# Designs tried in a protein design run: peptides against a protein of PDB entry 7BDX. Part 59

Target 1, 212 residues: chain A of PDB entry 7BDX
Amino acid sequence: EMGAAACTLLWGVSSSEEVVKAILGGDKALKFFSITGQTMESFVKSLDGDVQELDSDESQFVFALAGIVTNVAAIACGREFLVNSSRVLLDTILQLLGDLKPGQCTKLKVLMLMSLYNVSINLKGLKYISESPGFIPLLWWLLSDPDAEVCLHVLRLVQSVVLEPEVFSKSASEFRSSLPLQRILAMSKSRNPRLQTAAQELLEDLRTLEHN

## One batch from the design tools (peptide; made by RFdiffusion4, then SolubleMPNN)

Design b1_p11_8_s1 (from b1_p11_8, 3 letters changed)
Fold by OpenDDE base, seed 2:
Structure b1_p11_8_s1 (fold): chain B 212 residues (1-212), chain C 212 residues (1-212), chain A 11 residues (1-11)
Amino acid sequence: as target 1 above (212 residues)
Amino acid sequence: as target 1 above (212 residues)
Amino acid sequence: ARPFTFPVPPP
């Protein structure tokens, strides 16, 4: 309980750029993010079957950790730090997103996707995650989720790749050959207006790229 | 390990007034400080005999918690919060200081004493802690510690009482009758210059009060 | 691109 409370407070205050700078300026940052990855991995590995995100101290703790990573990645220096000094954590997040089943740990999955999206704002980060083994199949796996919020953040991450020619050109062949077009088209008809809009915008961007 | 790391980061960033305000402005502050007291109490109760402060995750965690309380109490709004909304935590700190043996958990004891000193900057806080049952005997118990840093912070807390006439007048009779004058005189001859100075100043303040 | 921030945990 105490760990979750402390982590939750740290998550809240990490929304400040100055707090992020203070965290990263300390000699404990590297160790903290290393342990973060290990803790998240251990939690996901301990989940038995099709379990929803538990209302437990452990799940609250991991949730807060993912929130902290997201907030750090929201800041330019935080993205730079993660991409340069904490790549193992990014690898862990990618792995965990692949290990989680559709509908499993939805809130955690959303935070992890948000963190990757934030990292993708940095071109180095976008290059790193998009060049990760199995990245494209992972996106399609995640897009099979029944949760609209998960799918929304996957679409945003896909769009982050599509909108960067230097990155997209490297994976364009695989992307085009495996694109779940029918799934994205179905999302463009979603009753969720945010998901609908994101799917429509992505489809427009993809059409524009086919003509070039 | 992860809990200690998160708490340590929270401790570090809590040195900022803006972070303290953010912590206290949230709806989780009351719960956090309640659990803090419980956690510290459980730790101290689990210590077997004349144990030094262990280099363990648990001790690091409690150390960080005490540090957070100290940093919160360093800020005016933090003192006001602790005195108005978290008195049970102050009671716990006083209790734990009484339960710990001389030489036991020296660093923790120092942080707890610093927190009480910071609270004593607020007249309401000074009144509250000085009116606590057994406060004067507790000061003398703590002053029996072999550690110079513990004794230094006890002397500062004593001085905080002595310098406030409204508070000192209420306990002056008990204070004068139980004052470990020989111990304080010995400290005025300490090789530790900070302890020596604090003891000399306190002796001067006490002499001034006897003439009034 | 607009980053995501979460100042408060979702309920």
Scores: peptide ipSAE 0.083, ipTM 0.825, DockQ to the pose 0.053; fails the geometry check
Fold by OpenDDE base, seed 3:
Structure b1_p11_8_s1 (fold): chain B 212 residues (1-212), chain C 212 residues (1-212), chain A 11 residues (1-11)
Amino acid sequence: as target 1 above (212 residues)
Amino acid sequence: as target 1 above (212 residues)
Amino acid sequence: ARPFTFPVPPP
């Protein structure tokens, strides 16, 4: 309980750039983010196949941790820190996104995807995550989720790859051969306007790349 | 471990007034400070008569909590919040200071005394803590500590009482009858310059009050 | 469209 409360407050204040700088300027950041990954991993492993999201102090704690990571990744120096000094955490997030089943831990998936998206704003971050083993299969696995918010954030991450020629070229063959086009087309007809827009934009970006 | 790391970061950033305002501006502050008191109480009760300070995640966690309380109390709105909305926490801190033996949990005592001192900056805060049952006996109990930092912070809190005529007048009889004058005189000869100065100043303040 | 920064407020 106390840990969840503390992390919730830390999450809130981490929305400030100055707070992110203060967190990273200390000698405690490395340890914090190392333990963060381990804690998130332990939580996901504890689910024992349950597909329901927990309403507990444990889940709230992990949500706050994922929120902190997202807010750190929203800031330029935070992205640099994560990509340079906390790669194990990024690897853990990628692994956990693969371990979770469709519909399982939806809120956590969204938060983790938002963190990865924020990391993808920097070329070095995008390179790191997109060159991770199984990244493309992971994207399609996540895009099979029934949740519109999960799918939305997957599409945003896919778009980050597609819009960077240097990154996209390295994976273009695998990407094109495995692209769930029918799924993306279905999303472009979604009743969720954010999902619909993201799918339409991605389809336009893909069409542009086919003509170049 | 994770809780201690999160609280340590939160402690660090709580040194900023803007962060304190952000913490208190949310709907999470009340719950956080409620659980804080309970956590500190549980820790102190777990010591089972051990006079040694723990070098553990549990102790680090509680130190960070006490540090957060201190930093919140350093800010005007934080003092107001604690005195208006978190009186149970203040009562808990006073209780725990009484429960700890001389030389026991020295660092925690210092942090708790610093928080109470910060609260004493406001007249309402000073009134609240000084009118708590057993406050004067508690001061003398704490002043029996062999640690110079504990004694220093006790003297500062005593000075806050002595310098406020409205507050001091309510307790003047008990204060004068129980004052450990020889102990304070001994502190005025301390090798610790901060303790020496604080004891000398308090003795001067007391002399002034005897002549009025 | 370039990627956008997405800070997450607490719930």
Scores: peptide ipSAE 0.041, ipTM 0.825, DockQ to the pose 0.068
Fold by OpenDDE base, seed 5:
Structure b1_p11_8_s1 (fold): chain B 212 residues (1-212), chain C 212 residues (1-212), chain A 11 residues (1-11)
Amino acid sequence: as target 1 above (212 residues)
Amino acid sequence: as target 1 above (212 residues)
Amino acid sequence: ARPFTFPVPPP
């Protein structure tokens, strides 16, 4: 319980850039994010295959850790730190997103996807994520999720790739050949306005890339 | 391990006034400090009577919690919060300081004494602490500690009482009758310059009060 | 209640 409370407070204050700088300027940041990855991995491995997020101290703890990573990645120096010094954590997040079943740990998936999106704002981060083994299949696996918020954040991450010609050129062939177009088209007709907009914009961007 | 890491980071960033405000402005502060007291109490109760601080994750965790309380109490709004909304935590700290043997958990004692001193900067805090049952005997119990840093922080807390006429007047009779004068005189001759100075200043203040 | 997170919005 105390660990979850401390982590929750740390998450809350990490919404500040100055707090992120303070966290990263200390000698404990490396160890913290190393243990974060291990803790998240241990949690996901402890789940039974068909179990959703439990309302427990452990779930809250891991959710707060994912929130901290997201808030760190929201700051320029935080992105630099993660991409330069905490690559194992990024690899862990990608792995965990692949290991989780559709509908499983939806809120955790959303935070992990938000963190990856934030990292992708830096070209070096986007390159690192997109060059990860199985990245394109992972995107489509995640896009099969029944949750609109998961799918929304997948579409945002896909858009980060599509909008960067240098990154997209490396994966364009695989991307085009495996793109779940019918799924994205279905999302463009969603009653969820955020999902609808994101899917429509992506379809427009993809059309523009095919005509060039 | 992860809990200790999160708590250690939270301690580090709590050195900032803005972070303290952020912690206290959230809906989790009350619960956090409630659990803090319980956690510290559980830790001390788990100690064998003659054991010093262990170099363990648990010790580090509790040490970080005491550090957070100290840093919160260093800020005006933090003192207000503790005195108004977290009195149980203050009561717990006083109780734990009484339960710990001389030489036991020296570093934790120091942090707890620092937090009480910080709280005592506010007159309301000083009143609350000094009106606690057994406060005067507790001061003398702690002053019997062989550790110079513990004794230094006890002397500082005693000085907070002595320098406030409204507070001192309520306990002056008990204070004078139970004062370990020979112990304080011995400290005024210490080779530790900080302890020596604090003891000399207190002796001067006490002499001034007896001549008025 | 959970703390609010601040992911960077799309450009």
Scores: peptide ipSAE 0.080, ipTM 0.819, DockQ to the pose 0.119
Fold by OpenDDE base, seed 4:
Structure b1_p11_8_s1 (fold): chain B 212 residues (1-212), chain C 212 residues (1-212), chain A 11 residues (1-11)
Amino acid sequence: as target 1 above (212 residues)
Amino acid sequence: as target 1 above (212 residues)
Amino acid sequence: ARPFTFPVPPP
């Protein structure tokens, strides 16, 4: 309870760039992000296929941790820190996203995907996560989720890869051969306008690359 | 561990006024400060007369909580919030300071005393804590501590009472009759310059009141 | 230009 309350407050204030700088300017940041990864991993492993109550203190605590990572990654120096000093945390997030089944821990998936998306704004971050083993299969696994918000953030992350020639060229063959085109086309007809737009934009970006 | 790390980061960033405002602007602040008091109380009760390892995660967690309260109380809106909405926490801090023996949990005492001192900067806060049952005996109990830093912060809190006529007048008879003058005089000869100065200033303030 | 995800509020 107390830990969850503290993390929730820290999450809220981490929306400030100056707060992110203050978090990272201390010698405690490395340890904090290391333990964050371990805590998130322990939580996901404890799910044992059961629908954990989304409202449990444990769940709220892990959501707040993922939210803090997202907010840190929203700032340029935070992205740099994560990519340079907290790679294990990024690897953990990728692993956890792979371990979760479709429809499982939707809120946590969204936060983790948002953190990876923010990291992808930095070219070094995008390179790092896209060169992770199984990254392309992971994207398609996540895109099979029935949740529109999960799929939205997957599409945005896919777009970050597609829009960067230096990154896309390395994965282009695997990407083209495994692309769930019918799934993306179905999303472009979604009733969710955000999902619809993201799918349409990605389809346009892909068409542009086929003509070059 | 993770809770302690989160609270430690929150403590560090709570040195900012804008962060304090952000903490208090949410609906989660009341619950956080309520649980804070309960957590601190549980910790002090668990000490069972044993010298807990000052470096335990539990100790660090409670220190961070007390530090957060101190930093919140350092800001005008934070003082107002504590006095208006978190009186139970202030009562808890006063109780815990009474429950601790001389030389016990020195770091925590200092943080709690600093929080009360900051609250005392607000006249309403000073009135509230000084009208707490046993407040004057508590000051003398705390002033018996062998730790110079504890005594320093007690002297500062005593000074806050003495310098406010509206508050001092209510307690003046009890204060004069129970004042550990010899102890304060001994502190005015301390080798610790901060303690020496605080004791000298308080003696001067007291002499001024005797002449009016 | 790459899109940007802004900081999220707590739940």
Scores: peptide ipSAE 0.063, ipTM 0.824, DockQ to the pose 0.068

Design b1_p11_8_s2 (from b1_p11_8 with P2R S11A)
Fold by OpenDDE base, seed 4:
Structure b1_p11_8_s2 (fold): chain B 212 residues (1-212), chain C 212 residues (1-212), chain A 11 residues (1-11)
Amino acid sequence: as target 1 above (212 residues)
Amino acid sequence: as target 1 above (212 residues)
Amino acid sequence: SRPFTFPVPPA
């Protein structure tokens, strides 16, 4: 309980750039993010059997951790820190997203995807994530989720890859051969306007690349 | 471990006024400070037997909590919040300071004393603390500590009482009758310049009150 | 420019 409460407060205040700088300016940042990855991994591994109450202190704690990572990644120096000093955490997030089934731990999945998206704003971060083994299959796995918010953030991450020629060129063949076009087309007709827009924009970006 | 790490980061960033405002601006603040008191109390109660390693995760966690309370109390709105909405926490801190023996948990004692001192900057806070049952005996109990830093912060809290006529007048008789004058005089000769100065200033303030 | 996300705990 207390740890979850503290972490939740830290999550809220981490929306400030100055707070992110303060978090990173100390020698404690490395240890914190290392333990963060381990804690998130331990939580996800515990899910295999018991339908953990979504509202458990443990769940809330892990959500707050993922939220902090997202907010750190929202700042330029935070992105740089994550990519330079906390690569294992990024690897862990990618792994956890792969280990989770469609419809499982939706809120956590969204936060992790948001963090990866924010990291992808930096070219170095985008390169690192996109060059991770199994990244393209992972995107399609995640895009099969029934949750509109999960799919939205997957589409945004896909768009981040597609919009960077230096990144996209490396994966273009695999991307084109495995693209779940019918799924994306279905999302472009979603009743969720955010999902609809994201799918439409991605389809437009892809069409532009086929004509070049 | 993770909870302690999160709380330690929160402690560091809570030195900012804007962070304190952000902590207090949410509906989570009340719960957080309630649990804080309970957690600190649980820790102190656990000390009766095992020489807890001063460097345990549990100790570090509680130190961070006490540090957060101190930093919140360093801000005007934080003091107001503590005195209006978290009186039980203040009562707990006073109780814990009474339960701890001389030389026991020095670091925690210092942080708790700093928090009470900061609360005492507000007249309402000073009144609340000073009107707590056993407050005067508690000051003398704490002043018997062999630790110079503990004694320093006790003397500062005593000075906050002495310098407020509206507060001091209520306790002046008890204060004068129980004052450990010889102990304070000994501290005025301390090799610790901060302790020496604080004891000298307090003696001067007391002399001024005897002449009025 | 790509937008940032700033998730906060639910109220």
Scores: peptide ipSAE 0.051, ipTM 0.823, DockQ to the pose 0.052
Fold by OpenDDE base, seed 1:
Structure b1_p11_8_s2 (fold): chain B 212 residues (1-212), chain C 212 residues (1-212), chain A 11 residues (1-11)
Amino acid sequence: as target 1 above (212 residues)
Amino acid sequence: as target 1 above (212 residues)
Amino acid sequence: SRPFTFPVPPA
């Protein structure tokens, strides 16, 4: 209980850029983010195939950890720190996104996807994430989720790849050959306006790349 | 491990006034400080008469919690919050300071004493603390500690009482009748310059009050 | 545009 409460407070204050700088300026940041990844991994492993997100102190704790990572990744120095010094955490997030079934731990997935999206704002972060083993299959696996918010954040991450020629060129063949076009087209007709817009924008970006 | 790491980071960032305001502006502050007191109490109860401070994740966690309380109490709005909304935590800190033996958990005692001193900066906080059952005996019990830093922070808290006529008048008889004058005089001759100065200042303040 | 996000704890 106390750990979840403390992490929840830390998450709340990490919405400040100055707090993120303070977190990273200390000598405990490396250890914290190392243990964060291990803790998140331990939680996902403990789910024993349960598809529903647990309403537990442990789930709130891991949710707060994912929130902290997201807020750190929102700041330039935070992205640089993660990509330079906490790559194992990024690898863990990618792995956990793959390990979770469609519909499983939806809120956690959303935060993890938001963290990866934030990391992808830096070219170095985008390169690292997109060059991760199985990244393209992972994107399509995640797009199979019935949750509109999961799919929205996947589409945003896909868009980050598509909008960066240096990155997109390295995987363009695999990307085009495996693109779940029918799924994205279905999302562009979604009743969820945010998902609809994101899917439409991505389809426009893809069309522009086919004409160039 | 993760809880201790998170609390340690939260402690570090709580040195900022803006972070303290952010902690208190959220809807989780009351729950956090309630659980903080319970967690600190649980830790002290778990010591089973062990006089040494444990070098454990649990001790680091509780140490960080005490540090957070201290940093919150350093800010005017934090003091007001503690005295208005978290009195049970203040009661817990007073109780735990009484439950610990001389020489036991020295670092924790120092942080708890610093938190109470910070609370005592507000007249309302000073009134609340000084009117707590057994407060005067507690001060003298704590002055029996062999640790100079414990004694220093006790003397500072005593000085906060002595320097406030509205508060001091309510307990002046008990204070004068139980004052460990020989102990304070010994501290005024301490080789520790901080303890020496604090004891000398308190003796001067007490002399001034006897002449008025 | 690549807008970043600042999630906060749920109420």
Scores: peptide ipSAE 0.091, ipTM 0.826, DockQ to the pose 0.072
Fold by OpenDDE base, seed 2:
Order: sequence, then structure tokens, then C-alpha cells
Structure b1_p11_8_s2 (fold): chain B 212 residues (1-212), chain C 212 residues (1-212), chain A 11 residues (1-11)
Amino acid sequence: as target 1 above (212 residues)
Amino acid sequence: as target 1 above (212 residues)
Amino acid sequence: SRPFTFPVPPA
């Protein structure tokens, strides 16, 4: 309980850029983010195939950790730090997103996807995650989720790749051959307006790239 | 480990007034400080008479908690919050300072004494702690510690009472009858210059009060 | 691209 309470407060205050700078300016940051990855990995491995979202102190703790990573990645110096000094944490987040089943730990998936999206704002971060083994199959796996918020954040991450020609050109062949076009088209007809808009924008961006 | 790491980061950033305001402006503050008191109490009760400072994740966690309380109490709105909304935590800190043996958990004692000193900057806080049952005997018990830093912070807390005539007048009879004058005189001859100075200043303040 | 900030949801 106390760990989750402290981590939740740290999550809240990490929404400030000055707090992120203070965290990263200290000698504890590297250790903290290393342990964060290990803790999240241990949590996901402990789920023993349960597809329900856990409402426990442990789940709240892991949500707060993922929230902190997201808020750090929202700041330019935080993205730089993660990409330069905490690549193992990024690898762990990618791994955990692959290990989680459709409908399993929806809130955690959303936070992790938000963190990857924030990292993708940095071209170096986008290059790193997009060059990760199995990245494209992972996006399609995550897009198979029944949750609209998970799918929304996957589409945004796909769009981050598509909008960066230097990155997209490296994976364009695999991307075109495996693109779940029918699924994205179905999302463009969603009753969820945010998902609908994101799918429509991505389809427009993809059409533009086919003509270039 | 992860809880201690998160709490240590929260401790570090709580040195900022804006972070203290953010913590207290949230709906989680009351719960956090309630659990903080319970956690510190559980830790001290678990020490099973060991007089050594623990170098464990649990000890580091409790140090960080006490550090956060100290940093919150360093800010005017933080003192007001503690005195108005977290009196049970102040009662717990006073209790734990009484329960700890001389030489036991020196770092924790120092942090707790620093928190009480910071609370004493608020006249309402000073009134509250000085009117607590057994407060004067507690000061003398703590002054029996062999550690110079513990004794220093006790002397500063005594001085906070002595310098406030509205508070001192209520306990002056008990204070005069139980004052460990020989111990304070011995501290005024300490090789530790901070302890020496604090003891000399307190002796001067006490002499001034005897002539009024 | 606009970064996401995720404040702690109210309990």
C-alpha cells in the first residue's frame, strides 16, 4: 500500500517539467528506471494468464510506474534520457506489450503505448523502437485488441512511423505486405469518434505515401 | 526495493515548495500521510530491541517518508496542513521518538526531530506538540542520546518552546523542576561546535527568562 | 506531435 501511495504521488508531480528535470538531475534516476522495468516485467509474468485488470496495490503501483515513464517521456530531456540511458526499459515495454493478451491489462497497455508514442517524438527514439525486432508484427498484434483506447494508441504509434520518411522507408516493404488494412478500415467506421478520426487520418497518410 | 526508490525520488523533489503545494493540492495527501504514520510505527515496532541502524530497503523507505514529512513541514502551507489535517501523524512521531532507545535509529530520530522543529515554526503547531502528554519528559529522554545530532535537534526544539512566552508560561513550572541543567552544561562544553553553540544559546535564553 | 501527459486519474 505505502509503495503504491508514494509512487502515485510521484506520478502526479511528474506531470511537471521541473520535477522531471529534478528526477533526471539526481544520481538515483538510472537505478529507478532499471528497477521500474524489472518490476513491470515481474508483474506481467505473475498474471498467470488472467485477462482481467487487477485492482490491487501491485497493479496500482505498476500503473503509477508506467505513468511516470509516460510523463518523463513527455519532456524533451526525458525522451533523450530514456533513449540514451534506459533502452533496456524501452525493450521491456515492447516485450510486455507483446506478452499481454487482447483485453489483458488495458490500462497498463495504454500507459505503455503512450510512453512509446512520447518516445517516438524524438527521431532517435522512433528509430530505436521501430528497428526493434518484431516491432511491426507487435503493432498488428496490439491492434487486435478489442479495447478502443489500446487500438487508438497503436494507430497513433503507426502514424508516427508513417509520417517519418527516414524511418518508414526502412520498413515500408514489411509494412505494406502485413498491413491489416481491413481492420483499420473497420476502425474508420467506429462509433468511438477518437478511434474513427485516428483511423481515417492514418488511411489518408497511407494513400499519400502510395502516390509518392 | 522499488518502493524505497520511488519514495526516495519523492523525498528529493519534495524539497521544492511547488512540489509540496502539488502534493497537498491533490486528493491523495490525507491518505498518504495517514499511511506514512502507520508505516513508520510498524517499522519501529519491528526492530525487536535492535539498537543498530538498519541498512535495508525498509529503513531507506522509512527515512524517505520522514524526509518527506520534514520537507512538507518546511513550507508554511505544509505546516498548516500537518497541524490541521494530520495531527495523528504528529502524535505518531512523538510516540516513536519515545519508543526508540538511545543510539537506536539515529538518522530516523534526526529526521523526526527536524519535522517537529519545522512544525514548531507555526505557533499552532508549537502549541499542539508542547501540549502533548509527556512532551517535557520526552525531550529529556531524547537528550540522553549519545549522538550529538540527536541532542542538537532536541536543544533546538527546547529553544523553540523557551522563545515563545505564550507556550513556555504554560509548562514553565514542570520545565524548571525537571530541566537537566548539568547535561545541557556538559553539551555547552562539547567538542562538536554546533552542539556547543546550541547549548550555550539555550543557557543564555534560560538565564534571561529567570530575570523577567 | 503533441506529447501525452497522464495525470493520476481521480480515485
Scores: peptide ipSAE 0.076, ipTM 0.822, DockQ to the pose 0.056
Fold by OpenDDE base, seed 3:
Structure b1_p11_8_s2 (fold): chain B 212 residues (1-212), chain C 212 residues (1-212), chain A 11 residues (1-11)
Amino acid sequence: as target 1 above (212 residues)
Amino acid sequence: as target 1 above (212 residues)
Amino acid sequence: SRPFTFPVPPA
């Protein structure tokens, strides 16, 4: 309980760039982000196949942790810190996104995808996560989720790859051979306007790349 | 462990007035400070007569909590919040200061005394804590501590009472009858310059009040 | 790309 309350407050204040700089300027940041990954992993492993997201102190705690990571990754120095000093956390987030079943822990999945998207704004971050073993299969696994918000954030992460020629060229063959085109086309007809727009934009970007 | 790391980061950033305002501007502050008192109480009760301060995650967690309370109380709106909305926490801190033996949990004792001193800057805060049952006996109990830093912060809190005629007049009889004058005189000869100065200043203030 | 800031949702 107390940990969840403290992390919730820390999450709220981490929306400030100055607070992110203060967090990272201390000698405690490395330890915090090291334990963050372990805590998130322990939570996901404890779900024993439950597909429902828990409304608990444990869930609130992990949501706050994922929110803090997202807000840190929203800042340039935070992206640099994560990519240079907390790669284990990024690896953990990628692993957990693979371990979660479709429809399982939707809120956590969204927060983790938001953090990875923010990391993808930095070319070094995008390179790191996109060169992760199984990254392309992971994207398609996540895109099978029934939740529109999960799918939206997957499409945004896919777009970050597609819009970077240097990154896309390394995975282009695997990407083209495994692309769930029918799924993306279905999303371009979604009733969710944000999902619809993201799918349409990605399809346009992909068409442009086929002509080059 | 994770809770201690999160609270440590929150403690660090709470040194900013803007962060204190952000913490208090949310709907989570009340819950946080409610649980804070309970957590500190549980820690102190778990010591089973051990006079040594633990170098543990539990200790670090409680130190960070006490540090956050201190930093909140350093800000005008934070003092107002504690005195208006978190009186239970103030009562808990006063109780725990009484429950701890001389030389026991010195660091926690110092942090709690610093928080009460910061609260004493507000007249409403000073009134509240000084009118607490057993406040005068508590000050003398704490002043029996062998630690110079504990004694220093007790003397500062005593000075806050003595310098406020409206507050001092309510306890003046009890104060004068129980004043450990020989102990304060001994502190005025301390090798610790901060303790020496604080004791000398308090003795001067007391002499001034005897002539009025 | 515009980063996401995700503060604590209102209760």
Scores: peptide ipSAE 0.062, ipTM 0.820, DockQ to the pose 0.056; fails the geometry check

